# Ledger of designs, part 333: peptides against a protein of PDB entry 7BDX

Target 1, 212 residues: chain A of PDB entry 7BDX
Amino acid sequence: EMGAAACTLLWGVSSSEEVVKAILGGDKALKFFSITGQTMESFVKSLDGDVQELDSDESQFVFALAGIVTNVAAIACGREFLVNSSRVLLDTILQLLGDLKPGQCTKLKVLMLMSLYNVSINLKGLKYISESPGFIPLLWWLLSDPDAEVCLHVLRLVQSVVLEPEVFSKSASEFRSSLPLQRILAMSKSRNPRLQTAAQELLEDLRTLEHN

## One batch from the design tools (peptide; made by RFdiffusion4, then SolubleMPNN)

Design b2_p30_2_s2 (from b2_p30_2, 18 letters changed)
Fold by OpenDDE base, seed 4:
Structure b2_p30_2_s2 (fold): chain B 212 residues (1-212), chain C 212 residues (1-212), chain A 30 residues (1-30)
Amino acid sequence: as target 1 above (212 residues)
Amino acid sequence: as target 1 above (212 residues)
Amino acid sequence: SIEDFLEEVLKRVEERPKEDVELALEILDS
């Protein structure tokens, strides 16, 4: 309980850039983010057994951790830190997104995807994520999620890759062949307006890149 | 481990006034400080059995909690919050200071005493602490500590009481009769210059108040 | 509720658009 409460408060205050700088300016940051990845991994591994009630202290704790990572990644120095010094955490997040089943831990997925999206704002982060082994299969897996918000944030992450010619050119062939274009097309017909727009824009971007 | 790490980071950032305001501005603050008191109490109760290594995650966690409370109490709105909305935490801290033996958990005592001192900056907080049942006996108990820093922070807390006529006048007779004046006099002869000065100043203040 | 908590949590997540990066890069290149 106390850990979850403390972590939730830390998450709340981490929305401030100055707090993120303070977190990273200390010698505890590396250890914190290392343990964060391990903790999140342990949580996800525990789900295959008992239906841990999503309202458990552990679930709240991990949710807060994902929020902290997201907020850190929202800041330029935070992205730089994650990409340079906490790559294992990024690898863990990618792995966890792969280990979670469609419809499982939806909100946690959303936060993890938001964190990766923020990391992708930096070219270095974008390169790291997109070059991760199994990244394209992971996108396909995540785009099979029944949750519109999960799919939306996957599409935004894909768009970050597509909109960066330096990254997209390297994997364009694999992206085109492995993206579930039919699923994305179906999303462009979604009743969810945010998902609809994101899917439509991505499809347009992909078409534009095919003609150039 | 993760809880201790998160709490340690929260402690570090709580040195900022803006962070304290952010902590208190949320609806989670009351719950956090309530659980904080309970957690600290549970920790101290666990010490009577096994010599919990002071370097345990639990010890670090509780240490960080005490640090957070101290930092919150350093800010005017934080003091107001503690005095108005988290009195149970203050009662718990006073109780824990009484339950700990001389020489036991010295650094935790110091942080708890610092938090109480910060609370005592507000007249309302000073009144609350000084009017707490067993406060004077507690001071006597704490002044028996072999640690100079513990004693120093006790003296500072006593000085906050002595320097406030509105508070001191109510308990002046009890203070004079129950303060271990011989111990304080011994501290004025300490080799520790900070302790020496604090004890000397307190003795001078007490003498001044006897002649008026 | 858990839903309310999660909604509150999501509202506190800062998600920066890619456009912010372009501005940051322009500032750095400038």
Scores: peptide ipSAE 0.025, ipTM 0.723, DockQ to the pose 0.015; fails the geometry check
Fold by OpenDDE base, seed 3:
Structure b2_p30_2_s2 (fold): chain B 212 residues (1-212), chain C 212 residues (1-212), chain A 30 residues (1-30)
Amino acid sequence: as target 1 above (212 residues)
Amino acid sequence: as target 1 above (212 residues)
Amino acid sequence: SIEDFLEEVLKRVEERPKEDVELALEILDS
């Protein structure tokens, strides 16, 4: 309980750039983010057994950790830190997104996707994520999620890849062949306006890039 | 481990007034400080059995919590919050200082004493602390500690009481009769210059107030 | 409730858009 409360407060204050700088400027940052990845992994692995109630202290703790990572990634120096010094955490997030089943831990997926999206603002981060083994299959897996918010954040991440020529050029053929275009098309007809817009924009982007 | 890491980071960033305001402005502050007191109490109670190594994750966690309380109390709005909304935490700190034996958990005592001292900057906080049942016996108990840093912070707290006429007038007779003046005099001869100075100043203050 | 907590988590997480996304979309729409 206390750990979850402390992490929740840390998450709340990490919305500030100055707080992120303070976190990263300390000698404890590397250890913290190392343990963060391990903790998130341990939590997700524990889900295969007992349906831990989403309301558990453990859930709150992991949500707060994911929120902290997202807020750190929202800041330029935070992105630099994650891409340069905490790649294992990024690998863990990618792995956990792959290990979670559709509809499972929806809110955690959203937070992890938000963190990856923020990391993707950095070209180096975008390269690292997109060049990860199984990245495109992961996108396919995540786009099978029944949750509109999960799908939305996946589409935003795909858009980050597509809109970066240096990254997209390397994977254009695989994106065109391996993306679930029919699912994205179905999302462009969603009642959720945010999902609909994101899917439509992405399809337009992909079509434009197919003609070039 | 993760809880200790998160709390340590939160402690580090809580040195900022803006962070303290952010902590207290949230709806989670009351819960956090409630759990903080309980966690500190549980830790101290656990010490009567197994000599938990000072380097345990639990120790680091509790140290960080005490540090957070100290940093919150360093800020005007933080003192107001503690005195108005977290009196149970103050009671807990006073109780824990009484339950700990001389030389036991020296660093934790110092942190707790620092927090009480910061609270004592507020007249309402000083009143609350000094009017606590057994406050003067607690001072006597703490001044028996072999650690110079513990004694120093106790003397500073006593000075805060003595230098506040509204508070001191109510307890002047009890302070004069129940303070270990011989121990304070011994401290005024200490090789530790900070302890020596604090003890000397306090004795001078007490003498001046005895003649009025 | 955890739902309230999770809602708070999702609301308080700061997301930054990619700086060039809007510009890139404009180029692709042109």
Scores: peptide ipSAE 0.026, ipTM 0.719, DockQ to the pose 0.014; fails the geometry check
Fold by OpenDDE base, seed 2:
Structure b2_p30_2_s2 (fold): chain B 212 residues (1-212), chain C 212 residues (1-212), chain A 30 residues (1-30)
Amino acid sequence: as target 1 above (212 residues)
Amino acid sequence: as target 1 above (212 residues)
Amino acid sequence: SIEDFLEEVLKRVEERPKEDVELALEILDS
């Protein structure tokens, strides 16, 4: 309980760039983010048997951790820190997104994807994420999620790859062969306007890149 | 471990006034400080049997909590919040200072006394603390501590009372009868220059008030 | 033109919002 409360407060205040800089400027940042990854991993591994209610203190704790990572990644120095000093955390997030089944821990997936999206704003972060082994299969797996928010944030991450020609050129053949284009096309017909727009824009960008 | 790490980071960033305002402006502040008091109390109650090593994660966690309270009390709006909305926490700190034996949990005592000192900068806080039942006996008990830092911060708290005539006039007779003046005089001869100075200044202030 | 397309892509990259606590809280409250 107390840990979740403290972590939730830390998440809230980490929305400030100055707070992110204070977190990163401390000698405890590395340890914190190392334990963060371990905690998130332990939580996901524990789910195979217990429907830990989404409203549990443990769930809130892990949500706060994912939120902190997102807020750190929202800042340029935070992205640099994550890509240089906390690659294990990024690897953990990618792994957890692969380990979670479609429809499982939707809110956590969204938060983790939001963190990866923020990291992808940095070219180094985008390269690191997109060059991760199994990245394209992971996108396919995540786009199979029935949740519109999960799919939306996957599409935003794919868009980050497509919008960077240096990254996309290296993966273009695999993207063309392994992206579930039919699923993305189905999303472009969604009643969810955010999902619809994101899917439509991505399809337009992909078509433009096919003609070049 | 993770809770202690998160709480330690929160302690570090709470040194900023903007962060304190962010903590207090949230809807979770009341719950956080309520649980803070309970956590500190539970920790102190657990000590009667286990020499919890001062370097334990639990100890660090409680230190961070006391540090957060101190940092909140360092800001005017934080003092107002504590005195108006978290009186139970202040009562808990006063109680724990009474429950801890001389020489027991010295670092925690110092942090708790630092928080009370910051609260005492506010006249409302000073009145609340000084009018607490058993406050003068508590000062006597705390001044029996063999640790110079504990004694120093007790003297600073006593000085806060002495420097406020409205507060001191209400307690002057009890202060004169129950303050361990001989112990304070002994502290004025300490080899610790900070303790020596604080004791000397307090004795001078007390003498000035006797002549008025 | 290719130049117009590149300029549009660059503009869209720059206009993309970052995710923060506010957006994350909306997800938790839903």
Scores: peptide ipSAE 0.027, ipTM 0.759, DockQ to the pose 0.014; fails the geometry check
Fold by OpenDDE base, seed 1:
Structure b2_p30_2_s2 (fold): chain B 212 residues (1-212), chain C 212 residues (1-212), chain A 30 residues (1-30)
Amino acid sequence: as target 1 above (212 residues)
Amino acid sequence: as target 1 above (212 residues)
Amino acid sequence: SIEDFLEEVLKRVEERPKEDVELALEILDS
């Protein structure tokens, strides 16, 4: 319980840019983010396919860790740190998103996707994520999730790739062939207005780039 | 390990007044400081009289907790919070200082004494600590410690009482009779210059107040 | 036009919100 409480407080205060700078300016940042990845991985491995109740101290701890990564990636120096010094953590997040089944650990998926979205604001981070082995298959897997919020955050990540010509030009053919366009089209008809809008915008962007 | 790492980072960033305000401004502060006391108590109870190796993750966690309390108490709003809303934590710290034997958990004692010293800067906190049952016997117990740093921080706490006439006037007779003045006199002859100076200053303050 | 598309893309890139603890807490409380 105490670990989860401490981590939750750290997450809360990490909403401040100055706190992110303080975390990263210390000599313990590397160790912390290394162990963060290991802890998240251990949690996912412990699920053994079962839906863990969202209310455990362990779940709260992992949520707080994902929240900290998200808040760090919200800041320019934090993105730079993650992309330069904590690539293993990014690999772990991508791995966990692949290991989790559709409908499994929905809230954790959303938090991890939010962190990757923030990292994708850095061109170097976007390149790293998009060039990761199995990235496009991972998008297909994640877009098969029954949860609208998971799908929404995947669409936002895909949009980060599409909006960056330097990245999209290299993967355009793979995106056109391997993206679940029919799923995205179905999402553009969703009753969820956020999901509907995101899917429609992405489809429009993809069509525009196809005609260019 | 992860809990200790998270708590250590929280300790590090809590050196900032703005971070202390952020910790206290949230809805989780009460729970955090309540569990902090429980965690510290559980740790001390686990020692079973043995000197735990200083290098365990558990020890590091408790050190970080004590450090957070110290940093919170370094700020005016933090002192106000502890004195108004977390008196149980103050009681726990006093209890643990009494439960630990001379020479046992020296570093933890120093951190806890630093926190109490910071709390004593608030007149309300000083009153609360000094009016605690067994406070003067606790001073005798702590001043029997073989560690010069423990003794130094006890002397600083005693000085906080002596320098506040409203508090000292109520306990002056008990202080004069129950303080280990011979121990303090021995400390005034210490080879440690910090301890020597603190003991000499306290003796001078006590003599001055006796003649008034 | 390609120019209009590029302007729209640039605008959207600049206007895209960052994810933070507040948004994450809303997810945890839902």
Scores: peptide ipSAE 0.027, ipTM 0.759, DockQ to the pose 0.014; fails the geometry check

Design b2_p30_2_s3 (from b2_p30_2, 15 letters changed)
Fold by OpenDDE base, seed 5:
Structure b2_p30_2_s3 (fold): chain B 212 residues (1-212), chain C 212 residues (1-212), chain A 30 residues (1-30)
Amino acid sequence: as target 1 above (212 residues)
Amino acid sequence: as target 1 above (212 residues)
Amino acid sequence: SIVDFLQKVFERVARAPEEDVKLALEILEA
């Protein structure tokens, strides 16, 4: 009970760069993020049965954890830490995104996708994520989500890959063949202006790359 | 398990003034500290039976909570908040210190005493603590603890009272009659140099005040 | 695009929703 409150407070203060540095400067950072991944995994595995009320202490706790990871990844030293020392956590996030069904745990998905996007600011992070086994199938799966925010953050992650020639060149053939272009095209017609713009820009970027 | 880890991290980062300000600047600070007090109280009440292993997640969680309170009290705005808005928490800490037996939960006692000491830096806080019902009997109880660190921090708190004429004058008669002078004298002969010095200084201060 | 590049440079911070914190605290009190 008190755990969710403390974790939520930690999430709030982790919006500060100095707090992120303090979190990482401690000798317990590795263990904390290891347990974070395990906790998130346990939560997602528990969803197979009872509709866990999104408002449970457990849900809030996991939501806060995902928020902390996102805030850590928003800082250069945090990205370095995650990419170099917490790859298991990144793997966990990718796995959990694959385990969740379309429409399931939307807010959690968004935070996890935001964390991956922040990690993708680092070239090493972008390479690690994009080269992960099943990354492109995962994009396909996530783009099938009915939630516009989920789709938006997936498109942002795809855009991060497309805009990095060093990464895109290695997977260009698979991206072209496996990206759900029809779904992205449908998103470019969305009434959600953010989703519409993101989809249009991505399609334009993809076309530009096909001509080069 | 994850709750204890998150709370421990929050404790670590709360050593920063900016983090304390962030904690207090939230609209949830009052509720957080209310729940903190309740959680600590529940923990202490649970000790009547099974020797809770000091290394349990629950113990670590409560230990971290006490640490957070201590760090909040280390900052001027934190002291103001505690004295003006979280008096119930201060009352809880005083009560818990009374409920714990000599030698029981030493580390927790030390952190709680440190929080009270930090609060005592504020004149209003010092007045509130020293005027609390049973404060002097509590000092007697705590000074009976076999642990040198507990005794040291009790002596520090007593010294805070003695060095403030506005507070000491109101309770001088009760302090003189109820302080275990023989126990303090014994501490002045301790092999622990920190305890020895603190006890000697306090005895000297008390003597000086008797001659005035 | 340059806009996309800039978006990549600008990190997105996840702020704890006030409502979610309120809910968490309500659950804790329950």
Scores: peptide ipSAE 0.023, ipTM 0.648, DockQ to the pose 0.028; fails the geometry check
Fold by OpenDDE base, seed 3:
Structure b2_p30_2_s3 (fold): chain B 212 residues (1-212), chain C 212 residues (1-212), chain A 30 residues (1-30)
Amino acid sequence: as target 1 above (212 residues)
Amino acid sequence: as target 1 above (212 residues)
Amino acid sequence: SIVDFLQKVFERVARAPEEDVKLALEILEA
């Protein structure tokens, strides 16, 4: 309980750029983010065996960790840190997103996807993520999620790739062939306006790039 | 391990006034500090049964908690919060300081004493602490600690009381009769310059007040 | 158009941190 509370508070204050800088400026950052990945991995692995209450202290703790990662990645220096010094954490996030079933741990997925999106603002981060083995299949897997919020953040990440020619050109054919275009089209007709817009814009971007 | 790491980072960033304000501005603050006191109490109680390694994750966790409290109390709004909304935590700190043996958990004692000192900057806080049952006997108990740093912070707290007429006048006779004046005199001859100075100044202050 | 493309990139970068932070806080409150 106490750990979750402390981590939650840290998550809250990490919304500040200055706090992120303070976290990263210390010699504790490397260890923290290393253990963070391991903790998240352990949590996800535990889900296969026992029905964890989503409202458990353990869940809250992991959510807070994911939130901290997200907030760190929202800041330029945080992205630099993650992509240069904590690549294993990024690998872990990608792995966990792949290990989770559609509809499973929705909130955690959202946070992890948000963190990846933020990392993708950095070209180096975007390259690292997009060139990770199984990245495109992972996107397909995630787009099969029934949750609109999960799908929204997947689409945002996809758009991040598409909007970067240096990255997209390397995988354009695979993206077109391996993305569930029909699913994305269905999302463009969603009643969720955010999802609808994201899907529509992505489809338009993909079509534009097909003609160029 | 992860909890300790997170709490340690929170401790580090709590040195910022803005972070303290952020912590306190949320609805999570009450719960956090409530659990903090309970956690610290549980830790101290566990020391009687098993030799805890001072370098354990549990120890680090509790040290970080005490550090957070200290940093919160260093800020005006933090003091206001503690003395108005978290008095139980202050009571707990006083209790724990009384329960610990001389020479036991030196680092924790220092942090707890620092927090009390910071709280004592607020007159309301000073009144609350000094009027707590057994406060003066507690000071005597703490001044028996062999550690110079512990004693230093005890003397600082005592000085905080002495320098406030509204508080000191109520207990002046008891302070004079119940403080180990000979021990304080010995401290004024310490090789530790900080301790030496603190003891000397306190003795001078007490003497001045005796003639007034 | 290339202009629209560039605009989207800039908008994404400009909005990402604030939007994501807000969303993260909302999840925390839920």
Scores: peptide ipSAE 0.012, ipTM 0.720, DockQ to the pose 0.038
Fold by OpenDDE base, seed 1:
Structure b2_p30_2_s3 (fold): chain B 212 residues (1-212), chain C 212 residues (1-212), chain A 30 residues (1-30)
Amino acid sequence: as target 1 above (212 residues)
Amino acid sequence: as target 1 above (212 residues)
Amino acid sequence: SIVDFLQKVFERVARAPEEDVKLALEILEA
């Protein structure tokens, strides 16, 4: 309980760039992020069934951890740290996103996807993520989620790849064949305006690149 | 382990005034400080004998908690919060200082004493602490500690009382009779320059007030 | 157009981190 409370507070204050720098400047940062990955993995592995108790201390603790990672990744030095010094954590996040079933642990998925997106703001991070084994199949898997927010953040991540010619050119053929374009098209007709816009923009970007 | 890591990081960043404000501005602050007191109490109650394993995760976790409280109390809004909204925590700290034996949990004692001193910077905080039941006997108990740092911080707390006429006048007679003046005099001859100075200054302040 | 593309990239770089931080905080409060 106390750990969850402390972690939640740390999550809240990690929205500050100065706090992120303070975290990363310490000698305990590496250990913290290493244990974070392990803790998140342990949590996901402990899940039985598709229903998560969102209000449990354990859930809140893991949410806070994912939130901290997201906020760290929102800062340039944080992205550099994650991509250079904590690749295992990134690998863990990618793996966990693959292990979770559609509709399972929606909030956690969103936070993890946000962290990946933030990492993707850095070209090195984008390359690392997109070149991860099974990345495109993972996107397909994630886009099958019934939750609009999950899908939104997947689309944002896909867009990050599409908008970087160096990265997209390496996998353009695979993207065209392996992305669920029909599903994305359906999302462009969603009543959720954020999802609708994201899907529409992505489709436009893909079409533009096909004609170039 | 993860809880201790997160708490330690929170301790580190709580040195910032902005972070303290962020902690206190959230709806989880009250719960956090409530659980903090309980956790610290549970730790102290679990101690067997006079020897503490300073390197245990549990110890580090409790140190971090005490450190956070100290850093919060170092800020004006933090003092106000502690004195107005978390008096139970202050009571707990006072009680724990009384429960710990001389030489036991020195680092924790120092942190707790630092927190009390910081609270005492605020007149309302000073009044609350000094009017706590058994406060003067507690000072006597704490001044029996063999550790110079513990004694130093006790002397600082005593000085905080002595330097406030409104507070000291209420207990001047009890202070004169119940403080271990001979022990304080011995501290004024310590090889530790910080302890020596603090003891000397306190003795001077006490003498000055006796002649007025 | 190249201009539109550059604008999107710029928006991503300029706005995405702040937006994501806010979103993370909103999730925390929920």
Scores: peptide ipSAE 0.012, ipTM 0.721, DockQ to the pose 0.037
Fold by OpenDDE base, seed 4:
Structure b2_p30_2_s3 (fold): chain B 212 residues (1-212), chain C 212 residues (1-212), chain A 30 residues (1-30)
Amino acid sequence: as target 1 above (212 residues)
Amino acid sequence: as target 1 above (212 residues)
Amino acid sequence: SIVDFLQKVFERVARAPEEDVKLALEILEA
């Protein structure tokens, strides 16, 4: 309980750039983020068995961890750190997103996707993520989620790739062939305005790139 | 392990006033500090049995908690919060300091004493602490510690009381009779310069107050 | 476009408590 509470507070304060800098400036940053990945992985693996109540201390703890990573990645120096020194964590997040079933641990998925999106703002981060093994299949898997928020954040991540010519040029063929365009089209008709807009914009961007 | 790491980071960043404000501004502050006290108490109670290795995750966690409390108390609004809304935590800290034997959990004692000192900067806090049952016996107990750092922080706390006429006037007789003046005198001859200075200043202050 | 650029560089902060999640029912039906 105390751990979850402490971590939740850390999550809250990590919304500040100064706090992120403080976290990274310490000698424990590397270890912290390493353990973060391990902890998240352990949690996800535990879900194969007993239905952990989503409101458990463990769940809250993991949410907070994912939130912290997101907030770290929201800052330029944080992105740089993650891409340079915590790639294993990124790998873990990608793996966990793949290990979770559609509809499973929606909130965690959202947070992890948010973190990846933030990392993708860094060109090096974007390259790293997009070149990860199984990245495109992962996108397909995630876009299969019934949750609008999950889908929204996947679309945002995809858009991050599409909007970077240096990255997209390398994978354009695979992206076009492997993206569930019909699913994205369906999302563009969603009643969820955020999802609708994101899907529409992505489709427009994809169309524009086909003509070039 | 993760809990300790997270809490340690929170401790580190709590050195910032802005972070303290953020911690207190949330709806979880009360609960957090309540659990903090409980956690610390549980830890100290566990020491009656097996020698918990001082370097355990549990120990680190408790140190971090005590550190957070200290840093919160270092800020005006934090002191106000603790004195007004987290008195149970203060009571717990006082109790734990009494429950620990001389030489036992030195680092924790130091951190807790630091927190009490910070709280004592607030007049209301000083009054609350000094009027706590067994406060003077506690000072005697703590001044019996072989650790110079513990003694130093006890002396600082005593000085905080002595330097406040409104508080000292009420307990002057008891303080004079119950303080181990010979022990404090011995400390004034310590090779530890910080301890030496603190003891000397306190003795001088006490002498000055006797003539008035 | 400027909008595209802004979207690309817009950073997201995760804040506690967690945001509510909604099901994309229309997506499931299509």
Scores: peptide ipSAE 0.023, ipTM 0.717, DockQ to the pose 0.016

